# Peptides against a protein of PDB entry 4GXB, part 30

Target 1, 277 residues: chain A of PDB entry 4GXB
Amino acid sequence: VPTEEVSLEVLLSNGQKVLVNVLTSDQTEDVLEAVAAKLDLPDDLIGYFSLFLVREKEDGAFSFVRKLQEFELPYVSVTSLRSQEYKIVLRKSYWDSAYDDDVMENRVGLNLLYAQTVSDIERGWILVTKEQHRQLKSLQEKVSKKEFLRLAQTLRHYGYLRFDACVADFPEKDCPVVVSAGNSELSLQLRLPGQQLREGSFRVTRMRCWRVTSSVPLPSGSTSSPGRGRGEVRLELAFEYLMSKDRLQWVTITSPQAIMMSICLQSMVDELMVKKS

## One batch from the design tools (peptide; made by RFdiffusion4, then SolubleMPNN)

Design b1_p11_5_s2 (from b1_p11_5, 5 letters changed)
Fold by OpenDDE base, seed 4:
Structure b1_p11_5_s2 (fold): chain B 277 residues (1-277), chain A 11 residues (1-11)
Amino acid sequence: as target 1 above (277 residues)
Amino acid sequence: MVFENPVFDAS
């Protein structure tokens, strides 16, 4: 791709648009720095955020596709898809809420976390009770961003990334689930026929390994794959989990977001490694 | 490709 100056749109979690002038040859970090500069985010806080490729759904929600890698050219990565549905989103890229303290010290950082958190609550990524919702709304009306975040930090699935509904083979085959990643775990919300909602927590520290695979299902008279066309690529995330003492079991999630799930796992592992060091 | 987890704790 020839090097040209272009206007690139980067969205915040709430859909707020940030326009930056960059080169088509600018790598992810270059674009991130440009976004930071546009927002007046200090250089020392840039590392707390990343750029993500997302697909914007009809309702305006974002389906996260993957994190943009360092060597990528964000302009090329998004435009090559030739669909207006795909966007670049800025989001915090750490999991431990303790790091919020660093980010919140800066006005811009605070605003970014606030906007993200509000969006996550509105989209149901963060789970709230009625009373908590009331409290949050009150704080939002007062524009008490710090207090809002402090309350939000205590909420279930704060800091999690929620994925689109998908399928897992746990606890049984073809189980519909909603997966969320955060707090060094994958949370699988399950609803089996005739049963109440159940959540399975899979801590990263109990995953021996994981993998992402892609396959093309072959037509078979004995197989039904609802929602999949002939030759449609199937993505799966599988992880080997320590279910109990000396008992490992593979869990497989079938999802178009399997890659993103794997990226989340790696990211959580990386952060844990830092803490362990 | 399988990713081995360096923070895996078998305990």
Scores: peptide ipSAE 0.620, ipTM 0.967, DockQ to the pose 0.950
Fold by OpenDDE base, seed 3:
Structure b1_p11_5_s2 (fold): chain B 277 residues (1-277), chain A 11 residues (1-11)
Amino acid sequence: as target 1 above (277 residues)
Amino acid sequence: MVFENPVFDAS
């Protein structure tokens, strides 16, 4: 693609649009810096955020596809898909809530975290009780962003990324689950017929390894999951998990977001490595 | 590709 000046739209978690003028040849970091400048985010806080490729759903929710890599050209990455459903989103890219303290010291950083957190609660990514919801609404009405975040930090699945409903082979084959990544774990929520909601927690430190695989299902009979067209590529995330002492077991998640899940795992591992050094 | 986890704790 020839180098040209273009207007690129980057969305915040709440759908707010940020328009930046960039070159088609600008890499991810260049675009990120342009977005930061547009928002008046200080340079020392840029590293706490990343750009993500997402698919916007009909209801306006985002299905995360992948994190944009450093060598990528965001303009090309999004436009090459030739669909207006694909967007670039700015989101925080760390997991430990302790880093919120650094970001919250700045007004712009605080606003970004606040907007993201409000959105995550509204979308049901962060789990809240009725009483907690009331408290959050009260703080929102008072426009107390710091207090809002402090309360939110204590909530279940704060800082998690929630994925679209998918299928896993745990605890049973072809089990419908909702996967969330955060706090150095994958959370698998499932509701079997006639049973209460159950959650399986898979800590990253108990995963020996993981992999992403792709396959083309043969047009054989009945196992076409509803909504997948014939011949659609199936992506799977598999990880080998320490279930008990000296007992490793593979768990496989079938999801179009398997790549994003793997990126989350690597990101959580990287952050843990930094903390151990 | 298989990713080996450097922070795996078998303990």
Scores: peptide ipSAE 0.616, ipTM 0.966, DockQ to the pose 0.934
Fold by OpenDDE base, seed 2:
Structure b1_p11_5_s2 (fold): chain B 277 residues (1-277), chain A 11 residues (1-11)
Amino acid sequence: as target 1 above (277 residues)
Amino acid sequence: MVFENPVFDAS
């Protein structure tokens, strides 16, 4: 692609549009810096955010596809898909809520976290009780962003990234699940027939390894994943989990977002490595 | 490709 100046749209978690003028040859960091400049986010806070490729669903929700890598050209990455449903989204890229303290010290950082958190609650990524919801709404009405975030930080799945409904082979074969990544774990929520909602928590520290595989089902085969037709590429995330002492078991998640899940795992591992050092 | 987890704790 020839180097040209272009207008690139980057969305915040709440769908707010940020238009930046960049070069088609600008890499992810260049675009991120442009977005930061547009938002007046300080340079020292840029590292707390990343650009993500997402698919905007009909209801306006975002299905995260992957994090844009450093070598990528965001303009090319999104436009090459030739579909308006694909967007670039700015989101915080750390897991430990302790880092919120650094970001919240800045007005723009605070606003970004606030907008993201509001959106995550509205989309059901963060789980709230009725009473908590009332409290949050009250704080929203008062526009008390810091207090809102402090309360939100205590909520279930705060900071988690929620994936589209998919299938796992745990606790049994072909279980419909909703996977969320956060707090150094994968949370698998499922409801079996006649049972209450259950959550399987898979801590990253108990995952020996993981892999992403891609397969093409036979034309006569079953659908690869929920919402996908026959013959479409089937992605799976499998991780070997320490179920009990000296007992490792593979858990496999079948999802179009398997790559994104893997990226989340790696990101959580990286953050844990930093903490461990 | 298999990703080995460096923070795996077998304890």
Scores: peptide ipSAE 0.619, ipTM 0.966, DockQ to the pose 0.957
Fold by OpenDDE base, seed 1:
Structure b1_p11_5_s2 (fold): chain B 277 residues (1-277), chain A 11 residues (1-11)
Amino acid sequence: as target 1 above (277 residues)
Amino acid sequence: MVFENPVFDAS
């Protein structure tokens, strides 16, 4: 692609549009810096955020596809897909809520975290009780962003990424689940027929390894869910988990977002490595 | 590709 100046749209978690003028040859960090400059985010806080490729659903929700890598050209990455459904989103890229303290010290950082958190609550990524929701609404009406975040930090699945409904082979084969990544774990929520909502927690420290695989289903397979066209690539995330002492078991999640799940695992591992060092 | 987890704790 020839080097040209272009206007690139980057979305915040709440759907707010940030237009930046960049070069088609600008790498991810260059674009991120441009977005930060547009928002007046200080340079020392840029590292707490990343750019993500997402697919915008009809209801306006974001399905995370992957994190943009350092060597990528965001303009090319998004435009090459030739679909307006794909967007670039700015989101915080750390897992430990302790880092919120650094970001919240700055007005712009505070606003970004606030907007993201409000959005995550509205989308049901963060789980709230009725009373908690009332308290959050009150704080939102008062525009008490710091207090809002402090309360939100105590909520279940704060800081998690929620994925689209998918299928896992645990606890049963072909079990419909909703996967969320955060707090150094994968949370699998499932509702079996006639049963209450259940949650399985898979801590990263108990995963020996993981892999992403792609396969093309054979045409004869009746498991063509009506929504999966014949011949669509099936992505799976499999991890070997320490279920009990000296007992390792493979758990497999079938999801179009398997790559993103793997990226989350790697990111959580990386953060844990930094803490140990 | 299999990713080995360096923070795996078997304890």
Scores: peptide ipSAE 0.617, ipTM 0.967, DockQ to the pose 0.959

Design b1_p11_5_s3 (from b1_p11_5, 5 letters changed)
Fold by OpenDDE base, seed 2:
Order: sequence, then structure tokens, then C-alpha cells
Structure b1_p11_5_s3 (fold): chain B 277 residues (1-277), chain A 11 residues (1-11)
Amino acid sequence: as target 1 above (277 residues)
Amino acid sequence: PVFENPVFDPS
């Protein structure tokens, strides 16, 4: 792609548009810096955020495809898909809520976390009780962003990234699940017929290894994921999990977001490694 | 390729 100046749209979690003028040859960090400059986010806080490629769903929700890598050209990455449903989104890229303290000290950082958290609650990524919802709404009405975040930090799945409904082979084969990544775990929520909502927690520290595989279903094969046509690439995330002492078991998630899930796992691992150092 | 988890705790 020839180097030229272009206008690139980057969305916040709540769908707010940030327009930046960049070069087509600008890499991910260059674009991120441009977005930060546009938002007046200080340089020392840029590292707490990343750019993500997402698919905007009909309801306006974002299905995260992957994190943009350092060597990528965001303009090319998004435009090459030739679909308006694909967007670039700015989101915080750390997992430990303790890092919120650093970000919240800055007005812009606070606003970004607030907007993201509001959106995550509205989209059901963060789970709230009726009473908690009332409290959050009250704080939102008062525009008490710090207090809002402090309350939100205590909520179930705060800081998690929620994926689209998919299928897992745990606890049983072809089980419909909703996967969320956060707090150094993958949370698998499922509701079997006639049963209450169940959640399986898979801590990253109990995962020996994981892999992402892609396959093309045979014409005679049934598609495991509802909504995917025959012949579409099937992605799977499989991880070997320590179920009990000296007992490892593979768990496989079939999802078009398997790559993003693996990115989340790697990111959580990286953060844990930093904490251990 | 399988990613080996460096923070795996078999304990």
C-alpha cells in the first residue's frame, strides 16, 4: 500500500469514535500514539491500552477478533477485510485491577476506564445484581466515575472479556457455553436443559499448555458452531488442564474467537510473569 | 504448535 495520509476511525468500547490522521504505513504503536494524542492521554499511560480488531454485531456489540500486533498496519488490517462491520477498538490491555489505580490518576485514563466499564456492564460482560445495578446507576447519574469504578471492581467478571456463545467439550460433548477471559482464568458459563446456570473456572496457572487449531469441515460434516455455514474454517482452542492432583485433561473450545482467546491467555500469562519477577 | 505455559503450577 502506498504511503499516504488517511483518516482512521478508532472506536472506544462504548462506540465513541476517535478520528486520527495517520499514514497508511503507520504501525500499531504509531496509531495508538495518535489515538492517545487525540484523547490527550499521557505517554506513560499508553502502554495500558491496546488496539483490537473487532466485528461489530447487529446489536452494536463488539466481537473481538484479535489484538493488533506491533508490526501490523492498522489501516491496512481493517480495510483489507473489505467489510464495514470490522472496526478498530481501543481498550485497556491489562488484567489486574490494581493497574486501574495508575490509569485512574489521570483524567483521560479515568474517562476511558469509566466508558469501558459502563459499556461492559451494559453488554452484560460484567455481572451485576439488581441492587448493584441500582447503585451503579445512581453513581452514573452523579457522574461519580471513581466511585463507579471502585464499585465495579468488586463485581463478578470485572475486567473480563466476554466472547460470543460457542461450544465446548466440557463438561460434556458439544456443550453450548459462553466463555469469558479475565482474572487469570477462562470462565465457561453454561446452562444445560433443566439445569441452573453453571460456571466452570479454568485458572491459567493450572493450564499446562494450549493450542489453536484450524480445520475445514468435510462437506459431509456437521458444523459445530451454530450460524457457520458448511465449508467455513473451524477454529478450536484446546488447553490441557490440571483437573486434580496429577490429572491432566484436555478441554476444547470451538469458537471463531479461538485466536482471540489464545491471545488473552498469552496476555494473562505475560502479566503473571511480570508479577512474579 | 502447542504453547507451553511458563506459569503452570503443577502443585
Scores: peptide ipSAE 0.657, ipTM 0.971, DockQ to the pose 0.919
Fold by OpenDDE base, seed 1:
Structure b1_p11_5_s3 (fold): chain B 277 residues (1-277), chain A 11 residues (1-11)
Amino acid sequence: as target 1 above (277 residues)
Amino acid sequence: PVFENPVFDPS
């Protein structure tokens, strides 16, 4: 792609559009810096955010595809897909809510976290009770962003990334599940016929290893599942989990977002390693 | 390729 100046659209979690003028040859960090400058986000806070490739669904929700890597050219990465459904989204890229304290000290950082959190609640990524929802609404009406975030930080699945409904082989084969990543875990929510909502927690520290695989099912095979992409390609995330003492078991999630799930795992591992240093 | 988790705790 020839180097030229272009206008690139980057979305916030709430769908707010940020237009930046960049070069087609600008790498991810260059684009991120341009977005930060447009928002008046200080340089020392840029590292708390990342750019993500997402697919915008019909209802306006974002299906996260992957995090843009440092060597990538965001303009090329998004335009090469030749579909307006694909967008670039700015989102916080850390997991430990303790880092919110650093970001919240700045007005722009506070606004970004607030917008993201409001969106996550509205989309059901963060789970709230009726009473909590009332309290949050009251704080929104008062535009008490700091207090809003402090309350939100206590909520279930705060800071989690929620994926589209997919399929896992746990606890049963071909079990429909909703996966969320956060707090150094994968949370698998499922509702079996006639049963209440159940949640399985898979802590990263109990995962010995994981892998992502891509396969093409045989034409005669019955591979139709809600968690599968439109194409014939089937993506799976498999991890070997310590179920009990000296008992390892493979768990496999079939999802078009398997790559994004693995990125989340790696990111959580990296953050944990930093804490250990 | 399988990724080996460096923060795996078998205890």
Scores: peptide ipSAE 0.655, ipTM 0.971, DockQ to the pose 0.915
Fold by OpenDDE base, seed 4:
Structure b1_p11_5_s3 (fold): chain B 277 residues (1-277), chain A 11 residues (1-11)
Amino acid sequence: as target 1 above (277 residues)
Amino acid sequence: PVFENPVFDPS
């Protein structure tokens, strides 16, 4: 793509549009800085956010595809897909809610966290009770953003990224699950026949390793996964998990978002490494 | 390729 000035749309989590004028050759950080400038976000807070490639579903929800890498050209990355459903989204990129304290000290940072949190609650990424929902709505009506966030920080799956429904081989083969990443874990919510909804927590610190694989199921193959046709590319995230003392077991998640899941894992690992240093 | 987790705690 030739270098030229273009208008690039970057969305916030709530779908708010931020238009920035950038060069087609601008890398991810350049675009991020442009977005920050447009929002009047201080330079020292830019590092708390990242740009993500997402697919906007018909209902307006975002299916996260991947985090844009530093060397990427966001304009090219999104436009090359030649589909209007793909968008670039700005979202906070840290997991530890303690970092919220740094971000929310700034008006713009506070607004970003607030907007993201409201959206996450509305989309069901953050789980709330009826009473909590009432309290949150009250605070939202009062536009008490700090108080809203403080309450939200206590909620289940605050700061998590929720993925589209997919399939795992745990606890049973071809088990429908909803995966969420956050708090240094993958949360797998599932409902087995005759059982109530349950959550499996897979802490990153108990994952010995993981991998992402892509494959094309063979027509002659007897193994099939729901939602995948013959010849259709299948992405899988597999991790070896310490289930108990000296007992490792592979868990495999079949999802088009396997790459994004692995990115989340890496991101959480990176953050943990920083915390341990 | 398998990513070996540097923060893995076997204990």
Scores: peptide ipSAE 0.655, ipTM 0.971, DockQ to the pose 0.913
Fold by OpenDDE base, seed 3:
Structure b1_p11_5_s3 (fold): chain B 277 residues (1-277), chain A 11 residues (1-11)
Amino acid sequence: as target 1 above (277 residues)
Amino acid sequence: PVFENPVFDPS
């Protein structure tokens, strides 16, 4: 693609549109800086956010595809897909809520975290009780963003990224699950027939290794992943997990978002390594 | 390829 000036749309978590003028040859960081400038986000806070490629669903929700890498050209990455469903989204890119303190000190940072958190709650990514929901709504009405975030930080799955319904081989083969990544874990929520909702927690520190694989299922195959048509590429995330002392077991998640899941794992690992340094 | 987790804790 020749170098040209273009208008690029970047969305916030709540769907707010940010238009920036960039070059087609601008890399991810260049675009991120342009977005930050448009929002008046200070330079020292840019590192707390990243750009993501997402697919917008019919209801306006986002299915995260992957994080844009440093060497990528966001304009090319999104336009090459030749579908208006694909968008670029700005979102915070750290996991430890302690970093919220740094971001919240700035008005723009506070607003970004607030908008993201509201959206995550509305979409059911953050789990709330009826009473908690009432408290949150009260704080919204008062426009108390800091207090809202402080309460939200205590909620279940705060800071998690929730994926589309998919399938895992745990606890049994072809089990429908909803996966969420956050707090240095993968959370697998499942409901077996006649049973209550269950959650399996897989801590990153208990994962010896993981991999992403792709395959093409045979037409005669009976197993289909949600959201996949017949003959489509099947993506899987597999990790070897320490179930108990000296007992490792492979767990496999079949999902179109397997790549994004692996990116989350790597990101959580990287953050943990920084903390240990 | 398999990614080996550097923060794996076998304990």
Scores: peptide ipSAE 0.651, ipTM 0.971, DockQ to the pose 0.918

Design b1_p11_5_s4 (from b1_p11_5, 5 letters changed)
Fold by OpenDDE base, seed 4:
Structure b1_p11_5_s4 (fold): chain B 277 residues (1-277), chain A 11 residues (1-11)
Amino acid sequence: as target 1 above (277 residues)
Amino acid sequence: MLFENPVFDPE
């Protein structure tokens, strides 16, 4: 692609559009810096955020595809897909809520965290009770962003990334689940008809390893998995988990977002490694 | 691709 000046749209978590003028040859960091400059985000806070490739759903929700890599060209990455459904999103890229303290000291950082948190609550990524929702709404009406975030930090799945509904082989084969990544774990939520929500927590520190695989399903006549066309590539994330003392078991998640799940695992591992040093 | 977890704690 020839080097040209272009206008690139980057979305915040709430769908707010940030237009930046960049070169087609600008790498991820260059684009991120341009977005930061446009938002008046200080340079020392840029590292707390990343650019993500997402698919925008019909309801405006984002399905995260992957994190943009450092040497990637965001303009090329998004335009090469030749679909307007694909967007670039700015989101915080750390897991430990303790880092919120650094970010929220700055007005722009505070606003970004606030907007993301509001969006995550609205999308059901952060789980709230009726009473908590009332409290959050009151704080939102008062524009008490710091207090809002402090309350939100205590909520279930704060800081988690929620994936689209998918299938796992746990607790049973072909079990429909909703996976979320955060707090150094994968949360698998299952709701069976007439039953309460069940959650399985898989801590990263109990995963010996994980893998992503791709396969083309053979046209087997019987199991039409709903929504997968014949011949679509199946992505799977499998991890070997310490279920009990000296008992390892493989858990397999079948999801188009298997790559993103793996990226989340690696990111959580990296953050844990930093804390251990 | 297989990823080994360096923070795996079997204890």
Scores: peptide ipSAE 0.616, ipTM 0.964, DockQ to the pose 0.928
Fold by OpenDDE base, seed 2:
Structure b1_p11_5_s4 (fold): chain B 277 residues (1-277), chain A 11 residues (1-11)
Amino acid sequence: as target 1 above (277 residues)
Amino acid sequence: MLFENPVFDPE
């Protein structure tokens, strides 16, 4: 692609549009810096955020596809898909809520976290009780962003990334699940027929390894995955989990977002490594 | 691709 100046749209979690002028040859960090400059986010806080490729659903919700890598050219990455449903989103890129303290010290950082958190609650990524919802609304009405975040930090699945409904082979084969990544775990929420909502928690520290695989179903083969057409690439995330003492078991999640799930796992692992150093 | 987990803790 010839190097030229272009206008690139980057969205915040709440759908707010940030337009930046960049070169087509600008890498992910260059674009991120441009976005930060546009938002007046200080340089020392840039590292707390990342650019993500997402697919915007019809309802305006984002399905995270992957994190943009350092070597990527965001303009090319998004435009090459030749679909307007794909967007670049700025989101915080750490898991430990303790890092919120650093970000919240800056007005722009605070605003970004606030907007993201509001959006995550509205989208049901963060789970709230009726009473908590009332409290959050009150704080939102008062525009008490810090207090809002402090309350939000106590909520179930705060800081989690929620994936689209998919299928897992746990606890039983072809079980519909909603996966969320956060707090050094994968949370699998499932509802079996006639049963209450159940959650399986898979801590990263109990995962020996994981893998992402892709397969192309044979033209004659029926895809068992709901919502997938014939011939669509099937992605799976499988991880080997320590279920009990000396008992490892593979758990497999079939999802178009398997790559993103793997990225989340790696990111959580990396953060844990930093904490252990 | 297989990823080994360096923070795996079998206890």
Scores: peptide ipSAE 0.614, ipTM 0.964, DockQ to the pose 0.920
Fold by OpenDDE base, seed 1:
Structure b1_p11_5_s4 (fold): chain B 277 residues (1-277), chain A 11 residues (1-11)
Amino acid sequence: as target 1 above (277 residues)
Amino acid sequence: MLFENPVFDPE
């Protein structure tokens, strides 16, 4: 792609549009800096955020595809897909809520965290009780962003990334699940017929390894899995998990977002390594 | 692609 100046749209979690003028040859960090400058985010806070490639659903929700890597050219990465449903989104890129303290000391950082948190609650990524919802609404009406975030930090799945409904082979084969990543774990929520909502927690520290695989199912006489046509590429995330003492078991998640799940695992591992050092 | 987990703790 020839180097030229272009207008690039970057979205916040709430769908707010940020237009930046960048070069087609600008790498991820260059674009991130341009977005930060447009928002008046201080340079020392840029590292707490990343750019993500997402697919915008019909209802306006974002399906996260992957994090943009350092060597990538965001303009090329998004435009090469030749679909308007693909967007670039700015989101916080750390897992430990303790880092919120650094970000929320700045007005712009506070606003970004607030907007993201409101959006995550509205989309059901953060789980709230009726009473908690009332309290959050009261704080939102008062525009008390700091207090709102302090309450939100105590909520179930605060800071988690929620994925689209998919399939896992745990606890049984072809089990429909909703996966969320956060707090150094993968949370698998499932509702079996006649049962209440169940959650399986898979801590990263109990995963020996994981892998992402891509395959094309052979035409078998089997009915197409719901939502996938015959012959479509299947992505899977598999991890080997310590279920009990000296008992390792593979768990496999079949999802178009398997790559993003793997990126989340790596990111959580990296953050844990930093804390351990 | 296989990723080995450096923070794996079997204890």
Scores: peptide ipSAE 0.613, ipTM 0.964, DockQ to the pose 0.925
Fold by OpenDDE base, seed 3:
Structure b1_p11_5_s4 (fold): chain B 277 residues (1-277), chain A 11 residues (1-11)
Amino acid sequence: as target 1 above (277 residues)
Amino acid sequence: MLFENPVFDPE
């Protein structure tokens, strides 16, 4: 691709558009730096954020496809998909809420975390009670960003990335689940017929390994999984989990976001390694 | 691809 100067749109979690002038040859870090400069985010905070490829849904929500890798050219990565539904989004890329303290010290960092958190609550990624929601709204009306974040940090699934509804083979085969990644775990929420909402927590430290696989379903006549057209690539994330002492069991999640889930796992692992080091 | 988890804790 010839090197040309282009205008690239990067979205914040709340849908705010950040336009940056970059080269088509600029790598992910170059684009991230350009976005940071545009936002007046200091250099020492750039590492707390990453660029993600997302698909914008009809309701304006983002379905995370993957994290842009260092070697990628964001302009090419997004434009090559030839669909306007694909966007580049800036989001925090750490899991431990303790790092919020570093980011919140800066006005721009605070604003970014605030915008992301508001969006995550609005989208139901962060789970809130009615009373908590009232408190959050009050703080939002007062534009008390620090207090808002401090309250939000105590909420269930704060800092989690929520995936689109998918299917898992746990606790039973073909269970509809909503997967969320955060706090060094995968959370699987499911509601079986006639049962209450259940959550399975799979801590990363109890995963021996994981894998992503792709397959093309054979045109077997019967049960098209709802929403997947005939012949679509099936992606699966499988992880081997320590259920009990000396008992490993594979759990398989079937999702178009299996790659993103794997990226989240790796990212959580990396963060844990840094803490141990 | 298979990823082995370096932070796997069997305890």
Scores: peptide ipSAE 0.616, ipTM 0.964, DockQ to the pose 0.941

